# Peptides against a protein of PDB entry 4CIC: the designs that were tried, part 44

Target 1, 148 residues: chain A of PDB entry 4CIC
Amino acid sequence: KVSTKGHYGVQAMFDLAQHFGEGPVSLKSIAERQGLSEPYLEQLIAVLRKAGLVKSVRGAQGGYILAREPRDIKVGDIIRVLEGPIAPVESVSQDDPEHSLKFDFSVTKSVWEKVKKSIEEVLDSITLADMLKDAEEAQMAQGYMYYI
Target 2, 147 residues: chain B of PDB entry 4CIC
Amino acid sequence: KVSTKGHYGVQAMFDLAQHFGEGPVSLKSIAERQGLSEPYLEQLIAVLRKAGLVKSVRGAQGGYILAREPRDIKVGDIIRVLEGPIAPVESVSQDDPEHSLKFDFSVTKSVWEKVKKSIEEVLDSITLADMLKDAEEAQMAQGYMYY

## One batch from the design tools (peptide; made by RFdiffusion4, then SolubleMPNN)

Design b1_p12_8_s3 (from b1_p12_8, 10 letters changed)
Fold by OpenDDE base, seed 2:
Parts: structure tokens; sequence; C-alpha cells
Structure b1_p12_8_s3 (fold): chain B 148 residues (1-148), chain C 147 residues (1-147), chain A 12 residues (1-12)
């Protein structure tokens, strides 16, 4: 499962993508639109900013913008920034030294590596621009349903 | 990440696959070979047994066997039994009622559904028989490196 | 360490 952090991070980045080119967006406005707590969003945005996916704009109309165009930000980029490398299996906490038998059973490891690769491929195939397009298509479809 | 439960479950099932046709395997022997605690393995095996992936054999030489041939058990089957449906995103604990704004943002949901589908496809494409084959190939490769 | 894929029983 993608963590709550990853999920909300993608939502926040998508919100910024929807407003890309319109100027800085306040954290408050993002939080309100996305149903996120502002403190939680602040933490997410701080990480995303440090990673260079988001820029902070200072001033009375300050806030945040995407640091790159939506087409240049993959969902995979967001997830990697927030969660680190996609690990298919929780690292068995190495803390139990006795059961730390790294039976790195090469075969089971290979299964999880295949899963990891598959997830990475999917997430790297989806950009914020793709998400914007999907949202527009969904809105158009809804609009046509209301007019019929 | 696949849970520790899923990971160890696959290991235990793989151990049983390696011994398929040799008769019942004791939990103790599986635990020793796989580096698992016996109590933890007992819990896993209980779930797997209830799901019909493993059979218990009673007696002095009792233990567990795969209920089906290794080719008929997908990794996806093991994971579904142990962990339930593959959920790509942790269900935001619905417990915070105020932020339970199910902004089921259809677009973000679709991303996670794609991830889910991809994971399911991978896990359903791998059987215990495939894992056995991979292990044999790895052993042969190691053997050839030593000669 | 953010685990991207948490399976249901992974108490994050």
Amino acid sequence: as target 1 above (148 residues)
Amino acid sequence: as target 2 above (147 residues)
Amino acid sequence: EGEIITLPDDEA
C-alpha cells in the first residue's frame, strides 16, 4: 500500500498542477480543497520543496508552485521523494539479530524485486500532466451526462 | 511493501514446495530452515491451512504439506490469503472523521488502481513452481562458478 | 523509511 504520506503528497502535487501557471497557491487553500490538515500538508510540502519539486514564493500573495511543469513530474518522483525508494517488502527490521538470518533467499527476493520494478514502471509512466488530462476527461464526461 | 507476514508466508510456502512429494514437513524444520520463529510460523500456517493452501498431516511423522501442486499455487494466492486483497494505498484510517473527506479524487484513485492491478498481475504470474525453477537455476549457476 | 506498498497488516 502506498502510505498515507504518498497518497496525500500526490494529491497536494496534483492540486498544484491544476493551478500551474496561475501563480502561488497557499497551503491553506490546498488543504481546504484536498481535505488535508494544514499542519500535515506543511510537512509534506517541506519535503517536496527540499527535493526541488515545489518552490516557495514569498510575499502577500505567496505560497507554493510546482518547480517544474506537470509533464516533467512523474508520480514516481513524488513517491520516491516522500517515501524513498519503493521497497516491495518492509525491511524485516534487522533489529532482531538472531532472526536477522538474512536468509536473503534469493528467490523470494527476486519476487519482490519484480513487484518493485512493476510498481516503479507504473508510477514512472504517469505524470501530473497525465493526471490533469484524466481529470479533464472525467469532467467532460460528467458534463455530457448532465446535459443528456 | 509486502508485509512481514506476506514475506514469511511466501518463504514458508516455498519451503513446503521444495519438499513437495517428500511427505509431511514439521513446523520446526521449516522454522529452522527459513529462520522463522516457530510460534510465528504456526500462525501463518494456521491461516494458510484454513484457506486450503496447506494440509495438516497427523501422526508421529506428521506436519504440513502443500494442498496443491506448486504449479497450482500463485504467489498472489498466498498474499491474498495472508493479507487480503492487495490494496495499493493504505486505507487512510477512516478514523479521523473530519478528514474523512473521501475526496475520492477519482484521478488519484485511478493511479492507485493501476498500481494495484500491476502488482496483482506480477504476483499472479509467479507460481511456486516458477520459484522452484528459479532456485534450481541459481544453484546450477553457483555450481558452475565453483567448477 | 516510507514503505510505498504497505499491505493491510503493516501498522504504519
Scores: peptide ipSAE 0.030, ipTM 0.798, DockQ to the pose 0.177; fails the geometry check
Fold by OpenDDE base, seed 4:
Structure b1_p12_8_s3 (fold): chain B 148 residues (1-148), chain C 147 residues (1-147), chain A 12 residues (1-12)
Amino acid sequence: as target 1 above (148 residues)
Amino acid sequence: as target 2 above (147 residues)
Amino acid sequence: EGEIITLPDDEA
């Protein structure tokens, strides 16, 4: 499962991709369009900025832009920045010390590694540019349904 | 992420697969081998039993067995029983009513659906029999390294 | 190191 952080992070980055080349976008406008709280978005954007995926623009029309072209940002890049390495299994919280025989039995571990690899391959195969294309295709399909 | 429940559930089911055909296995023995608490395992087994993946055997040598052959139980089946449908995104808890504009924008949803599909394909491609085979191969490889 | 795939918390 992608965390809420990852989910909303991808939404925010996609919003920035939709406005790529149009200048800086305010956090308020992103929050409104994506149904996010502005404080939460501020935290996400701070992380994304630190990772070099987003740039801040100062001034009266200041805000944020993608630091790279949409084609050069994978969904996997966004997720790794926000959530770290894709872990297929929740870290067993160390809190139960006695029975934490992490018998990471090699076989069960291999199952989760396969899941991890599959997720990584999917997320690394999708760019923000691919998402933009999909959005355009979806809009065209909706437009055609109203004319039939 | 597979929950701790899913993780330990797969471990418990794999333990039962390793003993398939040998008769019922006690929860205590499974717990000891898999490094699980017995009370936690009891909860997992109850769910798995209700779903028809495990059977309880009564008697002095009572315990649990797989309800099906290892080849007929996918890892995906175990996960679905324990965790429900594979959801690639955490359900945004309904608790923040005001900003829950679930703008499930169709495009972001499609990304997560692709992830979901990929996970499902992987988990449905692995049976307990496949895991048994992998375990045997791993044991053979370790045996050859000592020589 | 944040794990990406969060399963829903077991409701206690």
Scores: peptide ipSAE 0.031, ipTM 0.794, DockQ to the pose 0.141; fails the geometry check
Fold by OpenDDE base, seed 1:
Structure b1_p12_8_s3 (fold): chain B 148 residues (1-148), chain C 147 residues (1-147), chain A 12 residues (1-12)
Amino acid sequence: as target 1 above (148 residues)
Amino acid sequence: as target 2 above (147 residues)
Amino acid sequence: EGEIITLPDDEA
């Protein structure tokens, strides 16, 4: 599962993508549109900014913008920034050293590595620009459904 | 991440696959080989049995066997039995109804659906027989490295 | 409903 953090991070980044070229967007505006708490969004944006995916613009009309064009930001980039490397298996917490004979069964590990690779490939194949296109297509489809 | 439950479930099923055709394997034996607690394995096996992936054999030489041939059991089948449907996104627990405006942003949902589909395809493409083959190949490769 | 894919931070 993508964490809530990853999910909301992608939403926030997508919101910024929708406003790309329109100037800075306030966190409040993003929070309102995406149904996120402003404090939570502040935390997400801080991480995304540190990673160089988002820029802060200061001033009366200040806010946040994408640091790169939507086509240059992959969903995988966002997820890796927020969650770290995509791990297909939960690391069994080191707590019980004795029974944690990590029988790192090489074969089972290989299964999870294949899953990981697949997830990475998918997430790295989707850009914010792709998401924008999908949104536009969905809106067009809805618009056509209302005219029928 | 695959849950620990899913991970260990696949390990246990793989152990049974390695012994397929040799007769029933005791839970103790599986637990020892896979580094699992026997009580935990009992719970996993109970679920797997209920789902028809494992059979119990009674008697002095009783234990568990795969209910199907290794080629007929996908990793995806094991995971779905143990964890339910592959969900790419954690369902935000319903606890805070007010701010859970699940702005089910259709576009973000579509991203996760693509991820889900990809995972399902991978897990459904791998059988226990494939895992057995991979294990054999790995052993052969190790054997060649020792010479 | 068992979540198969937990990202690292989601202790489910």
Scores: peptide ipSAE 0.030, ipTM 0.791, DockQ to the pose 0.409; fails the geometry check
Fold by OpenDDE base, seed 3:
Structure b1_p12_8_s3 (fold): chain B 148 residues (1-148), chain C 147 residues (1-147), chain A 12 residues (1-12)
Amino acid sequence: as target 1 above (148 residues)
Amino acid sequence: as target 2 above (147 residues)
Amino acid sequence: EGEIITLPDDEA
């Protein structure tokens, strides 16, 4: 599963993408639109900023903007920043030596590597620009349903 | 990440596949070969048995066998039995209403659905027979290096 | 409801 952190991170970045070119967006406004707590969003934004995906703008109309164009930010980039490398198997924390995944047999490992690769390929194939396009198409489709 | 449960479940099933046709395998022997605790393996096997992927054989040479041929068991089948449906996003438990993932925006949901689909396709494309073949090929490759 | 893909910080 994508963690809640990854999920909310993608939502926040998508919100910023929707407002790209319109100037800085306040954390409060993002939180309200995306149904996130502002304190939680602050933590996410801090990580995203440190990774260079988001920029802070100071002033009365301050807030955050995407540091790059939506087409230049992959979903995979966001996930890697927030969650680190996509690991197909939970690393059994080294702390319980009795249940150490000691024998990662090469064959079972290969299965999980295939899963990892597949996930990475999917997430790296989707940009924020792609998501924006999908949203526009969905809105147009909904608009047609209300006029029928 | 595949849970430890899914990982160990696949290992246990693979061990049974390696011994398919040789008769019942004891849980102790599986646990030893796969580096699993016997109690943990018992729990996994119970679930797998209930799902009809494994059969128990009673007697002095009793133990467990695959209920079907290795070619008829997908990795995806094992994972679904042990972990349920592949969910790409953790369901934020309904219990904290303040952090409810209320706005699953359709677009973000679609991303996770694509991830889910890709995982399912991969896991459903791999059978225990495929894993056996890969293991044989790996052993042959290692044997040629010693030579 | 078993989640097949657990990301880091997913409590088991």
Scores: peptide ipSAE 0.030, ipTM 0.796, DockQ to the pose 0.383; fails the geometry check

Design b1_p12_8_s4 (from b1_p12_8, 10 letters changed)
Fold by OpenDDE base, seed 4:
Structure b1_p12_8_s4 (fold): chain B 148 residues (1-148), chain C 147 residues (1-147), chain A 12 residues (1-12)
Amino acid sequence: as target 1 above (148 residues)
Amino acid sequence: as target 2 above (147 residues)
Amino acid sequence: AGDIITLPDDEA
């Protein structure tokens, strides 16, 4: 499962993508639209900013913008920034040293590597621009359903 | 990430697959070979047995066997039994009801559904028989490197 | 509810 951090990070980045070209967006407005706590969003935005996916704009109309165009930001880029490398298996906590024989059983490892590769391919195939397009198509489909 | 439970469950099931046709295997022997604690393995096996993936054999040479042939058990079946439906995103704990606006934002949900589908396709494409074959090929490749 | 892909919690 993508962590809550990854999930909310993608939501926040998508919100910024929807407002791309309109100027800086306040964290408060993102938090309200995405149903996130503002303090939690501040932590996410700090990480995303450090990674160069988001820029801070200062001033009376200050806030945040995407550092790149939506087409140049993959969902995979966001997830890697927030969660690190897509690991298919939770690292067995090092805390039980005696019985944690790292049986790096090569075959089971291969299964998880296949899963990892598949996830990476999917997440790297989706940009924020693709998400914007999907949102527009969904809105049009809903609009047509009200006119029938 | 697949949970530790899913990871160890696949290891235990693979061990049973390697011994398929040889009769029942003791939990102790599986635990030793796979580097698992016996109590933890007992919990995993209990779930797998309840789901009908493993059978218990009683007697002096008692233990566990696969309930089906290795070709009839997908890795996806094991994961679904141990972890439930493959959910691409952790369920936001219901515990913060006020701020957990289930913004079921349809577009973000669609991203995770695509990830879920991809994971399911991969895990359902791999059987215990495929894993056995991969292990045999790996052993042969190592054997050729020593000559 | 099996968390299949748990991304590492930030160990603080």
Scores: peptide ipSAE 0.032, ipTM 0.796, DockQ to the pose 0.490; fails the geometry check
Fold by OpenDDE base, seed 5:
Structure b1_p12_8_s4 (fold): chain B 148 residues (1-148), chain C 147 residues (1-147), chain A 12 residues (1-12)
Amino acid sequence: as target 1 above (148 residues)
Amino acid sequence: as target 2 above (147 residues)
Amino acid sequence: AGDIITLPDDEA
């Protein structure tokens, strides 16, 4: 499971993507639209800002914007920033190198590495622009259902 | 991250696979070889047994065996038994259907569904037999480094 | 280090 942090981070970034080019959006507005706690969102935004995915704009119409175009931000980038390297399994402490556990550990590790790689590939294949496109397509599909 | 439960479950099942055809193995022996807590392993084995992935054998030489051949047990089967359906994101409670969150929720949901599907495909592509083969290959490779 | 891949029911 993607952590709640990762999930909400992607939601927040997607909200910013939807408003890309419209100027800064307030954290309050993002929180309201995405059903997020504002304090929690502040923490997420702080991390995202530090990573250079989001910029803060100061002033009366201040808030946050994407630091890059939606096409230049992968979902994988967001997740890596928030969660760190996609680890399929908690690093079971590599601590005890000596015991016979090494071999079985290596095989099981390879399984989880394959899982990790697959997740990374998926997340790196999806940009915020792709998500925007999907949203637009979904909106159009809903609009057509009301007119038929 | 695969839960500790899933991770240890796969390790335990892999241990049973390594001994498949040799008869029942004790939980103690699995715990020792896999570095697992025996009480924790008992809980895992109980779930795996209930799901029909493991069988208990009674008697002095009793213990556990795989209920199926290693080739007939996918890693995905083990994970589903222990963790339930592979959910890419904790089900954020679908509870509040009415709010404007539906649309954005749908797009983000689709992302996570893609992740889920990818994980499932990988886990369903790996059997305990594949893991056994990988272990054998690794052992052979290590043996060649000593010559 | 937040576990990125949480399987279902990994309590956050």
Scores: peptide ipSAE 0.034, ipTM 0.801, DockQ to the pose 0.175; fails the geometry check
Fold by OpenDDE base, seed 1:
Structure b1_p12_8_s4 (fold): chain B 148 residues (1-148), chain C 147 residues (1-147), chain A 12 residues (1-12)
Amino acid sequence: as target 1 above (148 residues)
Amino acid sequence: as target 2 above (147 residues)
Amino acid sequence: AGDIITLPDDEA
């Protein structure tokens, strides 16, 4: 499962992608459109900005923009920034040193590595530009359904 | 991330696969070999048994066996039994009804559905028999490195 | 450590 953080992060980045080239977007407007808590979005944007995926624009029309074109931002990039490395298995809390899963059986590890690789491949195959295209196609399909 | 439950479940099922055809294996022996807590393993085995992936054998040499051949048990089957449906996104706790992600934007949902599908395909492509084969190949490779 | 695939933790 992608965490709520990853989910909302992708949603916020997608909102910025939809407005790419239109100038800076306020956090308030993103929060309103995406149904996100503004304080939560501030935290996400701070991380994304620090990672160089988002830029802050200062001034009366200040806000945020994508730091790169939508085609140059993969969903995998967003997830890695927000979640860190895609781990297929929850890290057993380091706290019980005695029950350290010493027997990381190579075979079970290999299963999870295959899962990880598959997830990474999918997320790295999807850009914000791909998402924009999918949204446009969905809107056109809805438009055609209303005209039939 | 696969939960610890899913991870240990696959590990326990793999142990049973390694002993398939040898008769029932005690939970104690599985726990010892796999480095698992016996009480925790009991819980996992109970779920797996209820789902029909494991059978209990009663008697002096009682224990557990796979209910099906290793080739007929996918890793995906084990995970679904232990974890339920593979969900690509954490369910936002139902507790805050107001911030229900009402705007499940179809596009973001589609991304996660693609991830889900990919995970399912991988996990459904791996059987316990495949894992056994991989283990044998790894052991042979280690054996050849020592020579 | 962001659990990308958080399987439902059984909160039980």
Scores: peptide ipSAE 0.030, ipTM 0.790, DockQ to the pose 0.150; fails the geometry check
Fold by OpenDDE base, seed 3:
Structure b1_p12_8_s4 (fold): chain B 148 residues (1-148), chain C 147 residues (1-147), chain A 12 residues (1-12)
Amino acid sequence: as target 1 above (148 residues)
Amino acid sequence: as target 2 above (147 residues)
Amino acid sequence: AGDIITLPDDEA
């Protein structure tokens, strides 16, 4: 499962993408729209800002904007910033040195590497612009259902 | 990440696949070869047995065998048995009902569904027989490096 | 680095 952090991070970035070009968005407004706690969102935004995916704007209409165009931000970029490298297998905590016979079985490792590669390919194939397009198409489809 | 449970489960099943046709393998021997604690392996094997992927053999040479041929067991089958359905996103614990506005944003959900599908396709494309073949090829390659 | 895909029982 994508962590809650990754999930909410993508939601927050998508919210910023939906408002791209409209000016800075307050954390409060993002939190309200995305159903996130403001303190949690502050932590996410801090990481995203440090990674250069988000910019802070100061002033009366201050807030946050995407640092790049939605087409230039992959879902994979967001996940890597928030979660680090996509690891297919949880690192068996190094802390029990005695029983952690890391049998790096080359064959089982290769299975997880294939999974990792597949996940990366999917996440790197989806941009925030793609998500915006999908949202627009979904809204149009719903709009047609209400008019029918 | 595949859980430790899933990872070790695949290792244990692969060990049984390597010994398929040779008779029952003791849990102790699997644990030793795979670097697992015997109690942990007992838990894994219990689940795998209940799911019909492994059979217990009783007697002096008792132990466990694969319940099916290696070609008939997908990695995805093992993971589903041990972990349940591959969920792309961790269920935000239902326990904080007030703030868990599960905004099921259809668009974000679709991203995770694509990830899930991709994982399932990969895991369902790999059998224990495929893993055996890969291991044999790797051993042959290493053998050629020593000559 | 948080596991992107946590399987249900990994909440331990």
Scores: peptide ipSAE 0.031, ipTM 0.794, DockQ to the pose 0.169; fails the geometry check

## One batch from the design tools (peptide; made by RFdiffusion4, then SolubleMPNN)

Design b2_p13_1_s1 (from b2_p13_1, 12 letters changed)
Fold by OpenDDE base, seed 5:
Structure b2_p13_1_s1 (fold): chain B 148 residues (1-148), chain C 147 residues (1-147), chain A 13 residues (1-13)
Amino acid sequence: as target 1 above (148 residues)
Amino acid sequence: as target 2 above (147 residues)
Amino acid sequence: GGGEIIELTEDSA
């Protein structure tokens, strides 16, 4: 499962993609549009910035921008930055590492590795540019429904 | 992410698959082989039994068996029974359902639906029979490394 | 469907 952190991170990055080329976007405006708390978004943006996916712009019209074009940012890149490697199984609670790790039957592990690979392939196949295109198509479809 | 419950459920079902046709397997023996607590396994097996994936056998040699052949049980079936529908995103904490649901931008939702579909396709493509075959192949490969 | 409880029929051999 993608964590809430990953989900909100993708939303925030998508918001920045929608404003790409328009200049810096304030965290407040992102938080308002995406329904995120500003403090939570600050934490997410800090991680994303450290990973080089976003840039901070200083000044009166300061805020954040994508560090790369939307086409050069995969959803998988965002998830890896926020969550680390895609783990298909929730890490068994760290409390008893000895017992949980021993019986990782190679076969069951292989199932989860297949799931992992599949998730990675999907997330790496979707860019922020693809998401922008999907949004535009959805808006056009809604617009046509009002004219019919 | 597959929960620990899903993971252990697949392990338990795989253990039953390895003994398919040999008769009922005791929960104790499954627990020992899979490194599971017997009480935890009892809970898992109860759910799996209710879903019709396993059968309880009564008697002196009682225990559990697969309700279907290993080829007729997908990993996806086990996961759906134990975890419900594959949710690619952890359900945002139920605590504030109103705010979290509103801004499910159709586009972000579509990304997660693609992930969901991909996971489902993988899990539905793997049967317990496939897992048995993979185990046999792995054992053969290990056997060849000793010569 | 409800979990079926199978009784092992003793093989009357």
Scores: peptide ipSAE 0.025, ipTM 0.789, DockQ to the pose 0.017
Fold by OpenDDE base, seed 3:
Structure b2_p13_1_s1 (fold): chain B 148 residues (1-148), chain C 147 residues (1-147), chain A 13 residues (1-13)
Amino acid sequence: as target 1 above (148 residues)
Amino acid sequence: as target 2 above (147 residues)
Amino acid sequence: GGGEIIELTEDSA
């Protein structure tokens, strides 16, 4: 499962992709468009910036930009930065040691590894450019429905 | 992500698959072999039984058996029974409404739907019989390393 | 690679 952090991170990065080439986007504007709290977005952006996916621009029209073109950023890259390696099984939180996944039976592990690989393949097959294209196609389809 | 519940459920079902045709297996024996607490396993088995994946056998040699042949039980069936529909994104727990995934942007949703579909395809492609075969192959490979 | 900070010079408006 992708966490809320991963989900919102992808949304924020997608917002930056939509404005790629238009200059820096303020966190406030991203937060408003994506329905995120600005403080939460600040935390996400800080991680994404540290990972080199986003650049901070200083000045009166400062904000954030993608550090690379949308085609050069995979959804998988964003998820790995925000969540680390894709884990197919939820790690039992350290707080209940009695229910710790103590027994990694080899056969069941192989099932989860297959799931992991499948998730990685999907997320690595989707770029921010692909998402931009999908959004454009969706908008065109909606535009046609309003003219009918 | 598969929860601990899903993981242990697959382990328990796999243990029952390994003993399929040998008669009923006690929860105690499953718990011991799979490294599970017996009380936790009882909860899992209760759900699996209610879903018709497992049968309870009563008597002195009572316990549990698979309700169907291992080839007729997919890993996806077990996960759906224990966890419900595979959700690619963790639902923000109801407790923090401010951080609720309020904005299901269509494009991001499509990404998660692709992930969901991919997980479902994988889990629905693996039966308990496939897992049994993989275990046998692994044991044979280990046996050849000891000779 | 660390996140780069770009300073907008007045002329890059």
Scores: peptide ipSAE 0.027, ipTM 0.785, DockQ to the pose 0.017
Fold by OpenDDE base, seed 1:
Structure b2_p13_1_s1 (fold): chain B 148 residues (1-148), chain C 147 residues (1-147), chain A 13 residues (1-13)
Amino acid sequence: as target 1 above (148 residues)
Amino acid sequence: as target 2 above (147 residues)
Amino acid sequence: GGGEIIELTEDSA
């Protein structure tokens, strides 16, 4: 499962992708468009910036830009930065140490590793450029539906 | 993500698959082999039984059996029974209703749907029979390393 | 379908 953090991170990065080449975008404008709180977005952007996915531009027209072209940023890159490694199984909370004998049955582990690999392959196959294309296609499809 | 419930459910079902054709297996024996609490396993088995993945056998040699052959039970079937539909995104806890404007950006949703589909395809491609085979292969490989 | 409960008939030994 992708966390809310990962989800919103992808949204914020996608917003920056939509404005790529237009110059820096303010956090306020991203927050407004994506329905995010500005303070929450600041935290996300700080992590993304530290990871080198986003650049901060200073000045009167300052804000944020993608550090790379949309085609060079995978969804998987964003998720790994925000969430770390994709874990297919929820971590058993450490709270019950006695029942925490994760009998990590090697076979069951192999199932989850297959799931993990599949998720990684999907997320690494989708770039922000692919998302932009999908958005354009969706807008065109909607536009055609309004003209019929 | 698969929950602990889903994980342990798959373990319990796999244990039953290993004993398929040997007759009913006691919950106690499954719990011991899988490192599960018996009360927790009882809850899991109750759900699995209700879903028709497991049968209860009554009597002195009673216990549980798979309701179907291991080849006819997918990991995806077990997960769906225990967890419901595979959700690729963690449900935003309802606690902050104001920020719960899930601006479900259609494009972002499509990404998660692709992830969901991929997870489903994987889990539906793995049967308990496949898991049994993998276990046998692993045991053979370990046996060969000891020689 | 509901989980089936199978009763093992006591083998009359």
Scores: peptide ipSAE 0.026, ipTM 0.785, DockQ to the pose 0.017
Fold by OpenDDE base, seed 4:
Structure b2_p13_1_s1 (fold): chain B 148 residues (1-148), chain C 147 residues (1-147), chain A 13 residues (1-13)
Amino acid sequence: as target 1 above (148 residues)
Amino acid sequence: as target 2 above (147 residues)
Amino acid sequence: GGGEIIELTEDSA
């Protein structure tokens, strides 16, 4: 499962991809378009900036830009930055230490590793450029439905 | 992500698969082998039983059995019973209603649907019988390392 | 299908 943080991070990065080449985008404008709180977006963007996925631009027309072209940013890159390694199983909270015999039974572990690999392959196969293309195709399809 | 409930549910079902055809297995014995608390296992087994994945056997040698052969139970079936539909994104808790403009932007949704489909394909491709086979192969490989 | 309860008859002791 992708966390809310990962989900909103992909939305914010996609918004920046839609404006790539148009100059810096304000956090306020991203927040408004993506339905995010500005304070929450500030936290996400701070992490993404530290990871080198976005750049901050200072000035009157300041804001944020993608640090790389949309084709050079995978969804998997965004998720790894925001969530760390893709874990197929939620971390068993250490809170019940006595019965937490982590019998990481080798067989169940292998199932989760297969799930992990599959998720990684999907997320690493999708770039922000692929998402832009899908958005354009969806808009064209909607446009055709209104003319029929 | 699979929850702890899903993880332990697969472990418990795998334990029942290892004993399939040997008769009923007590919850106590499953709990001991899988490193689970018996009360927690009771809750898991109750859900699995209601879904028809396990049967309860009454009597002095009572306990639980798989309701179907290991080859007829997918890991995906167990996960769906315990966790519901595979959701690739954690449910945005309704607690911040004002900013929860679920801009289910069609494009981000499509990414998560691709992830969902991929997870479903993997989990539906693995049966308890496949897990049994993998366990046997792993035991044989360990046996060869000692010689 | 609902979880079935199988009763083991005592007689096979």
Scores: peptide ipSAE 0.027, ipTM 0.784, DockQ to the pose 0.017

